# Ledger of designs, part 151: peptides against a protein of PDB entry 3KDP

Target 1, 230 residues: chain A of PDB entry 3KDP
Amino acid sequence: PFLIFIIANIPLPLGTVTILCIDLGTDMVPAISLAYEQAESDIMKRQPRNPKTDKLVNEQLISMAYGQIGMIQALGGFFTYFVILAENGFLPIHLLGLRVNWDDRWINDVEDSYGQQWTYEQRKIVEFTCHTPFFVTIVVVQWADLVICKTRRNSVFQQGMKNKILIFGLFEETALAAFLSYCPGMGVALRMYPLKPTWWFCAFPYSLLIFVYDEVRKLIIRRRPGGWVE

## One batch from the design tools (peptide; made by RFdiffusion4, then SolubleMPNN)

Design b2_p22_4_s2 (from b2_p22_4, 16 letters changed)
Fold by OpenDDE base, seed 3:
Structure b2_p22_4_s2 (fold): chain B 230 residues (1-230), chain A 22 residues (1-22)
Amino acid sequence: as target 1 above (230 residues)
Amino acid sequence: DVEEVLKEAEKLLKEGLELLKS
């Protein structure tokens, strides 16, 4: 998100502090949970034919798959960002290069896509209104990500939800998201204004997309063992 | 092409917003 902010010169979609909250609060426990996840029985029983080459290939394929999931996750966040800005009169195409004027305190007549002029304070309110739902969107998308990451080949329906640490991780990140979204003072402290409860559901299509993507991937792997998507 | 992607996204957002308003 921050890289896109710098490269595209759009209003900041997600604050640095919020990114740190993701890294420290939402990613650590899930990562630990995955480390304690029992390996699939087929993976454990499968002796590598060539330990050096087969391991490298598998690591690359896994990295690519999770890279794709990460891209979908980012798209989910940006979708929410663009929806909120569009709802406030700023269409996506209009946001390109707008940051310079957006962040200038002396410019109080920045026009939206409909010719409405926005003061600096109004712009910052809209910007900070995006931070919370962007964060929540990431968390909701991570629900699917965490669930699918526990398996490589087996469907989630086959593997089940046996990892208590994973369940705890899901609870923890959700609780953190709720805290940051609704606790008084977060707008000042973290530049995360309160979120309407309905925005929690806006991320669900992307969570579903990741889930479907992974299930399809796993289905392909089961049908074509040793394929390029494994 | 970022511009093309944004134009398509804009179209989808407009359609989505209209659906949300109705």
Scores: peptide ipSAE 0.000, ipTM 0.225, DockQ to the pose 0.019
Fold by OpenDDE base, seed 5:
Structure b2_p22_4_s2 (fold): chain B 230 residues (1-230), chain A 22 residues (1-22)
Amino acid sequence: as target 1 above (230 residues)
Amino acid sequence: DVEEVLKEAEKLLKEGLELLKS
């Protein structure tokens, strides 16, 4: 998100607080839950032919897959961000280069795509309104990540949802997202204004996309062991 | 101050997490 912020010079879609909430609240417990997941049946059976080279290649492929999933997560967050701003009169193309005027507290007549003028306070409310759904989108997409990361080769349908710690992790991150989104005072304290519950569903297509992507990837791996898709 | 806001946010987050874990 910061790279797009710098390149496009758009209003900040994700604040530092939301990043900290992701790192400390939504990633840690799920990561621990995955450590207690049942070992893949194939990992134990498939010893590397060359422990040095094959292990390194596998680690690189895993890292690349996580990178791709992370990109889809970011795209989901940005989609929600742009939709909310568009509903408030700011089309995506109009946001390009707007950051300088947007952040200037002395400019109270920033025009939207339809010629409506926005005060500093009004546009900051809209900006902070975008922080919440971006965060929520990340959480919803992380549901898919947690489920698919149980295994690298086996389908979710084969592995199942038996890990109680994983279920707890999903509940915790969701409850945290709801708390930060709807608890009174979060708008002032954390710059996260409440969002309509309907916006939670905006992330579901991206969660499904990640799920389908990973299932297809795993299917390819099962059919062609040792491919670059691992 | 950004640092103060971050400290407060971290505190609230920790409290929230503890509440959820209990």
Scores: peptide ipSAE 0.000, ipTM 0.257, DockQ to the pose 0.055
Fold by OpenDDE base, seed 4:
Structure b2_p22_4_s2 (fold): chain B 230 residues (1-230), chain A 22 residues (1-22)
Amino acid sequence: as target 1 above (230 residues)
Amino acid sequence: DVEEVLKEAEKLLKEGLELLKS
């Protein structure tokens, strides 16, 4: 998400606190669980012909999978961000390059896509309105990762313990998301305004996308062992 | 090549997140 923010020079889609919550609360436990799960599944499927090469391949596969999933998650978050801003009058194309003016407190006449002028305070309200949904979107997309892990035919029966860690992580991140989204005072303290329940659903298409992506990836791996997707 | 791109993307994402944390 930050890359797009830098490249597009758009208003900040995620607050610092939200990012911290993602990194510490959302990414750690699922990442650990997935890393263990993938490592175990690959170790079990491949008799280590060469332990060094197999570890490297597994690390590569894990890194690729996480990188790809992370990109899809980021896309999901940005989608939610753009939807919210569009609903408030800022079309995606108009947001390009707008950050400098957006963050300038002395500019109180930033125009939206429809010519409406927005004060600094109004803009910040909209920005902070995006933070919570973006975070929640990431959390919901991470649920798809859980489902994907569970749908692996060969791993479901063997990965019972690791599934508990993953489930716990998802519960924790979801609880955190709910807390940050709905606890009174979070809008002031964390710049995360309360999330309308409807925004939880904005992430579902991306969750589905991740699911489809992973299934396709798995299918490709199965059909072409040793292919570029490994 | 894809792996390298993904690793770079992940690295950049992490760096970006760190920058946002600051």
Scores: peptide ipSAE 0.000, ipTM 0.247, DockQ to the pose 0.020
Fold by OpenDDE base, seed 1:
Structure b2_p22_4_s2 (fold): chain B 230 residues (1-230), chain A 22 residues (1-22)
Amino acid sequence: as target 1 above (230 residues)
Amino acid sequence: DVEEVLKEAEKLLKEGLELLKS
């Protein structure tokens, strides 16, 4: 997600706090849980035809697949970001290159897409207003990601939800998201202003997209063993 | 104080990102 920030020079959509919350609060327990997940039955039973080449190919393909999922995840976050900023008068095209002026505390007359001038403080409030929804979007998208990516080939419906630690992780990240979004003082303490409940649903299409993507991918893998999508 | 630290951290992050861009 930071690539867009770097390339487009837009206001920072995801703050340091949200990054840390994702890495340490959201991803850590689920990631640990995945380490204890039961090995996929096909992975255990399937021996590489050529251990040397198939390993490299498999690692590359898995990396690409997860990279694609990560891109979808990022798109979900950025979608939420752009929607919030658009609702506050900053259209996506107007945000391009705006970061320099946005972050300049001495410029208190940054115009939005409608000619309204925004003080530095007002801009920062809007920026921080984006952090929470972005984070929540990531969390909601991760529900799908974590559940479906525990397997490489099997559907979620086939593998089931066996790992109690994974389930706990999902609840933990959700609870953390709720806490950070609605607990008083989080806006001041963590620069995560309260989230409208509607924003939780903004991520759902992307969660579904990831789910569908992965299920389709896995379906293709099952139908075409040894395919390049594996 | 926490807010200031967070602001500074974010500033450093942004600066780092700018450096990576260059």
Scores: peptide ipSAE 0.005, ipTM 0.258, DockQ to the pose 0.022; fails the geometry check

Design b2_p22_4_s3 (from b2_p22_4, 16 letters changed)
Fold by OpenDDE base, seed 2:
Structure b2_p22_4_s3 (fold): chain B 230 residues (1-230), chain A 22 residues (1-22)
Amino acid sequence: as target 1 above (230 residues)
Amino acid sequence: DVEEVLQEAKRLLEEGRKILAE
């Protein structure tokens, strides 16, 4: 999120402190949970070739899965960010290069996509309004991503939810999201304004899409082993 | 790499503090 902020010169979609809370708080428990996930039945059937190489491959697979989860989370967050800003009159294309004027306190007539002028205070309220739902969206997307990434080939319905650490992680992330979203002072401390409960559902279509896509992908892998989709 | 993540976290924390101070 911060890299996109710098490269695209868009308004900051997520505060740096909040990013740290994600990286150090919400991502740690899921990462640990994945390390304790039961191996797929197909992996267990493979004779270990070399314990050192197999460990390396597994570590690489876990690292790639973690990186992919982070990428999907960012995409989900940006989706919510662009939806909120679009609802407030700022279309995605208009946000490109807008940061310089957006962050300038002396410019109180920044125009949105419809020609409406926004004061510094007004646009900062909108910016900070995006921080909380961006974070919540990441958490909601993590619900789906963590569940689907636990297996490479098997359906979630086949593998089940046997990892208690994963389940605990999901609840912990949800509790943290609720705390950061509704605890007094978070708007000042973390630039996270209180979130309307309806915004919790904004990520659900996206999470569902990812879930369906992954289940279809896994179905294809099961039907065509060794395909490019793997 | 955990060390890289920690370094990035420290960087982000410092940048966050600057943003919060503005």
Scores: peptide ipSAE 0.006, ipTM 0.265, DockQ to the pose 0.020; fails the geometry check
Fold by OpenDDE base, seed 5:
Structure b2_p22_4_s3 (fold): chain B 230 residues (1-230), chain A 22 residues (1-22)
Amino acid sequence: as target 1 above (230 residues)
Amino acid sequence: DVEEVLQEAKRLLEEGRKILAE
């Protein structure tokens, strides 16, 4: 998100505070839950044919898979961001290069795509309104990410949801997201304005996409062991 | 100040976690 912010010169889609909330609030418990997840039986029992090359290949493949998932997460966040701004009169094309004027406190007549003028305060409210749903989008997508991380090869349906810590992590991050989104004063304190409940559903297609992507990947691995998608 | 914001964020997160733990 930050790189796109710099390259496209768009209004900031995700604030520093939001990033910190993700790192400290949403990622920690899931990471712990994964540490206690039972090792996939096939991973532990499968002896590497070549300890040097097979280990490196596996690490690269894991890195690529997580990279792809991260890209889908980012796309989900940006989709939500652009939808909110479009609903407020700022079409995606109009946002390109707008940052300089957007962030200027002395410019109170920034025009939207429809010729409406926005004060600095109004613009910042809209910007901060985008931070919350971006955060929530990440959390919702992390549900799928956390679930798929339970296994490397097996389907979620085969492995099941037996890890109580994982389940707790899902509830914790969701509850934290709700707290940050709806607690009074969070808009002033953390620049996270309240989110309409309907926006929680905006991320669901992307969560489903990640789930389907990983299930298809795992299916291919099971049918063709040693493939490039492993 | 980034440090101040970080401290406030950590405080709020901790409070939220306490509420969730009850």
Scores: peptide ipSAE 0.010, ipTM 0.298, DockQ to the pose 0.058
Fold by OpenDDE base, seed 3:
Structure b2_p22_4_s3 (fold): chain B 230 residues (1-230), chain A 22 residues (1-22)
Amino acid sequence: as target 1 above (230 residues)
Amino acid sequence: DVEEVLQEAKRLLEEGRKILAE
């Protein structure tokens, strides 16, 4: 999100502090939970043919898969960001290159896509209004991500939700998201304004997309073992 | 300023964790 902010010169979709909250608060416990996940029985039984080459290829494929999931996750966040800004009069195309004027406190007549002028304070309010929904979107998408990361080959329905630490991680990140979204003072401290409860559901399609993507991937792996999809 | 904000964020996270632990 921050890189896109710099490269595209758009208003900041997610604050740096909020990004750190994701890293430290939402990703840590899930990462630990995955470390304690019991190795998939099929993985443990398969001896590598060539430990050096096969391991490297496998690591690359896993990295690519996680990279793709990460891209879908980011797209979910940006979708929410663009929807909110569009509802406030800023179409996505108009946001490109707008950052310089957007962040200039001396410019109080920045025009939206409909010719309405926005003061600096008004612009910052709408920017900060985007931060919370973006964060929540990331958390909701992470639900699917964490669940799918439990297994490499087996379906989630086959493996089940046996890892209590993972369940705890899901609970923790959800509770943290709720806390940051609704606790008084978060708007000032973290630049995260209160979130309407309806916005929690906006991320669900993306979570479902990731879930379906991974299940399809796993299905392909099961049908074509040793393929490029591993 | 950034460090102060980070410290505050960490404090809030810790407080949140305490609340969840109760």
Scores: peptide ipSAE 0.011, ipTM 0.302, DockQ to the pose 0.059
Fold by OpenDDE base, seed 1:
Structure b2_p22_4_s3 (fold): chain B 230 residues (1-230), chain A 22 residues (1-22)
Amino acid sequence: as target 1 above (230 residues)
Amino acid sequence: DVEEVLQEAKRLLEEGRKILAE
């Protein structure tokens, strides 16, 4: 998100504090939960044919999978960001290169896509309004991510939700998202303004997408053991 | 002035809430 912010020179989609909340708050417990996840039955039965090459290949495949998941998460966040800004009169194309004027407190006549002038304060409100739903979007997508990462080959339906720590992680990140979204003062403290409950659902398509993606991937792996998608 | 900044921040927060309530 920050890289896109720099490259596209758009208004900041996700604040540093929010990023920290994601990294430390939402990812930590889930990561721990995965560490305590029971070994997948197929992993336990896997005999490395060539330990050197297989390890390298597996690391690459895992890295690729996580990279792809991360991209889907980012897309979900940016989708929410652009939707919110569009609803406030800033179309995605108009946001390109707007940061300089957007962040200039001395410019109080930044025009949106419809010619409406926005004061600095108004712009910052809209910007901060984006932070929360971006965060929430990431959390919602992470729900699917955590569930799908529980297993490498098995479907979520096959493995089930047996890990209580994982379930706790899901609740924890959701509770954190709710806290950051609805607790008074978060707009001031964390630049995260309250979020309409409807915005929680904005991320669901992406959560579903990542879920379907992973299930399809796993299906391919099951049908073609040793494939590149593993 | 920290107090002025806080007051402005609170104002912005309230305005943001109003926007979100619409």
Scores: peptide ipSAE 0.005, ipTM 0.277, DockQ to the pose 0.027

Design b2_p22_4_s4 (from b2_p22_4, 16 letters changed)
Fold by OpenDDE base, seed 1:
Structure b2_p22_4_s4 (fold): chain B 230 residues (1-230), chain A 22 residues (1-22)
Amino acid sequence: as target 1 above (230 residues)
Amino acid sequence: EVEKVLKEAEELLEKGKKILAE
């Protein structure tokens, strides 16, 4: 997301503090929870055909899969960002190249897509209003990511939600998102203004997409053991 | 088959976006 901010010269979609909250707050506990996930039944039983080559290939495949999930996650965040800004009068096309003027505190007449002039303070409010939904979108998408990552081959429906620590991680992540979204002062402290409850649902389609993607991937792995999709 | 399912998922996503935009 930060690269897109730089390349497209759009207003900052996700603040550094928010990124840190994702990495430390939303990713850490879930990641730890995965360490306590029960071993997948097939992982312990299947050996690599060639320990040297298959290990490297598997690591690459895992990395690619996570990269793809991360891309979908980022797209979800940006979608939410663009929706918020569009609702405030800034269409996506208009945001391109706007950063310089957007971040200039001395320019108080930045026009939106409808010719409305925005003061610096107003622009920053709407920017910070985007941070929270972006964050929440990431969290919601990570629900699916975390759940799908608990297994390598088995469907979530097959493995089930037995790990209480995983469940706790999901709740903790959600609670943190709720805290950051609704606690007074977060707009000032973390540049995360309160979020309408409806915005929690903006990420659900992306979460579902990730879930479906991974379930399909796993289905292919089950149907074609040792395939490149594994 | 995978591409088909992914396409269906994308269509579902677009429908979801539309619903959320309303």
Scores: peptide ipSAE 0.000, ipTM 0.198, DockQ to the pose 0.021
Fold by OpenDDE base, seed 2:
Structure b2_p22_4_s4 (fold): chain B 230 residues (1-230), chain A 22 residues (1-22)
Amino acid sequence: as target 1 above (230 residues)
Amino acid sequence: EVEKVLKEAEELLEKGKKILAE
């Protein structure tokens, strides 16, 4: 998110403190929960033919899968960001290069895509309004990621939700998202303004996309064992 | 990986602080 902010010179979609809350709060606990997930029965039965090479290949494949999921998460966040800004009159194309004027306190007549002038204070309110939905979008997408990443091959429907630590991680992540979104003072402390409950649903299409993507991936792995998708 | 994420987060925090100080 921050790299796109720098490259595109768009208004900041997600505050630095919020990024830290995601990385340390919402990513770490789920990652720990996944470490306690019982190895899939097939993983336990497959003696690595060559432990060094097979481990490296598996680590690369896992890293690629997590990288892809991370990209989908970021895309989901940016989608929510662009939707909110578009609803407030700022179309995505207009945001490109706007950061310099956006962040300038002395420019109080920044025009939106429809010629409406925005004061610095108004712009910052809109910016901070985007931070919370972006964060919540990441959390909602992470629900799907956590549920899916517990298995490499088996469907979520086959494995079920047996890991109590994973379930706890989902609740903890959701509780953290609710706390950061609705606790008084978070707008001042974290630049996260309260989120309308309707925005929680903006992330659901992306969660569903990740879910479908991974189920399809797992289906392919089951049908073509030893393929490049593993 | 956690250390990498932490380092990246720290770098982002420092960059963010610089941008905000500007």
Scores: peptide ipSAE 0.000, ipTM 0.240, DockQ to the pose 0.019
Fold by OpenDDE base, seed 5:
Order: sequence, then C-alpha cells, then structure tokens
Structure b2_p22_4_s4 (fold): chain B 230 residues (1-230), chain A 22 residues (1-22)
Amino acid sequence: as target 1 above (230 residues)
Amino acid sequence: EVEKVLKEAEELLEKGKKILAE
C-alpha cells in the first residue's frame, strides 16, 4: 500500500493505526492457531531427496506463494478503496498526483472528477472512510489465507476445520474488525469511520479467488509431485 | 509520536479483546 501511495501520489488508502491493528490484532492469533494445526502427514513422511537443495527450493516456493497471496490481498484493498472514492466523485485516474493538493489544509476547493469542490475536512472524512473498508477487506481476505494455510498439499475439504483455535482466531479478527469499524469514537481516535455493512462483501470475491488459487495449486502439486508450484 | 500511537492502539486492542471476551 505505501509503495503505491508514494509512486502514484494518491490519497492515503491505509493509515498507520490500521496497519498496526492488522499486525497485532489480526495476524498474531491466526499465526498461533496455525502452530497448533496438525502437521500435514506428507510433510513429516517425505524425506527430502537432498536435504540442502530441496529444503531451500521448497522455502523459496513457499515464500513466492505467500508473496502472490499478499499481492491479491493488496489488490482487494485497493479495489475497495477506489470504489469508495469513485462513489464519492473521485475516479481512479483523477486520484493520480492528487495527494499534494489533497493533504494541503489551506486548499479548500479541490475538485473531484465531476467538478464538485471539496474542503479539507470533507476530503479527510472520505480518506478516513477508506481506511476502514481497506482494513475490513484485509481481514476478510485473511479468512481465506488462514483456511488455505492449514495444509500445503491437501485440500481444505480433505482436512476439514477441526482446529478450534483457528476458528477462534477467525472469530477474534472479525470481531476486532467490527469493533474498530463501528465502535463510537473510532473515527476520532483511530481515524476509522464507520462502514456500511454491505462493504464487507466487497472483499468476498478476492477471498474466493485466493481460495480457488490455492486449491488449484494444491491439486497440481498432488497430481505432479516435485513440480515448481510446490 | 509513533510510540504514542502504538501504545494507544494496543490499549484499544486490549479493550476490544476484553469486550469481546465478556
């Protein structure tokens, strides 16, 4: 998010507080839950043919897969961000390079894509309105991440949802997202203004995409062991 | 300033967790 913010000079899509909430609130409990997940039977039984080279290759492939998933998460967040700004009159093309004028508190006549003028206060309200749905989008996408990370090779349908700690983690991150999104005073304290409940569904296509992507990946691995997709 | 924001965020997170645990 920050790299795109710097390169495109767009209004800030995700605040520092929201990033901290993701790192501390939504990532820790899920990570702990995965530590208690039953080791995939294949991971324990498959001795590496070459302990040095095969381990390194596998670690690189895992890192690439997580990188791809992280990219899909970011795309989901940005999609939600651009949709909200477009609904408020700012088309994506118009946002490019707008940050300088957007962040200037002395400019109270920034025009949207339709010629409507926005005060500094109005612009900051819409900016902070974007922080919440971006955060919520990440949480909803993380549901898929947690589910798919239960196994490296086996389908979620084969292993099932037996880990109670994982289910608790999903509930905790969702409840935290709801709390931060709808609790009175969060707009002032955390710059996270309330979100319409319908925006929670904006992330679902991306969660589904991650799920399908990983299931297809795992299917390929099962059919062709030792492929580059591991 | 970052440490202050971090501390405030942690406190809010802890409050949220307590509310959710009740």
Scores: peptide ipSAE 0.005, ipTM 0.256, DockQ to the pose 0.054
Fold by OpenDDE base, seed 3:
Structure b2_p22_4_s4 (fold): chain B 230 residues (1-230), chain A 22 residues (1-22)
Amino acid sequence: as target 1 above (230 residues)
Amino acid sequence: EVEKVLKEAEELLEKGKKILAE
């Protein structure tokens, strides 16, 4: 998000402190939970791989798959950001290059896509209104990411939800998201204004998309062992 | 478990406040 903020010169979609909350709060426990995931039922049934040839290819493919999931996650966040700004009169095309004027305290007549003038204070309220939904969108998408990362080949429906630590991680990140979204003072402290409960559901299509994408990927791997999708 | 989550959230909040104070 921060790189896009710099490159595209758009208003800041997600604050630095909020990013730190994601890295330290929502990603750490889930990552630990994956370390305690039970091995797939088929791993011990597979013959040892050639460590020189098979490892490199598989690591690259895994890296690409996670890279794609990360891109979908980012797209979900930016979608929420653009929806909120569009609802406030700023169309996505108009946001390109707007940052310089947006962040200038002396410019109080920044026009939206409809010619409405916005004061610096009004612009910052809208910016900070985007931070919380963006964060929540990331958390909701991470639910799917955590669940799909349990296995490389087996469907989640086959492996089941036996890892109690993973379940705990899902509750933790959800509780943290709720706390940061609704606790009084978060708007001032973290630049995260309270969001309407309806915004939690805005991310669900992207969470579902990631889930379906990974299940399809795993299905292809099961049908074509050793394929380029593995 | 809920108490643990709340404690962790409070710790993160305090860390955030310290960062903003610098």
Scores: peptide ipSAE 0.000, ipTM 0.249, DockQ to the pose 0.087

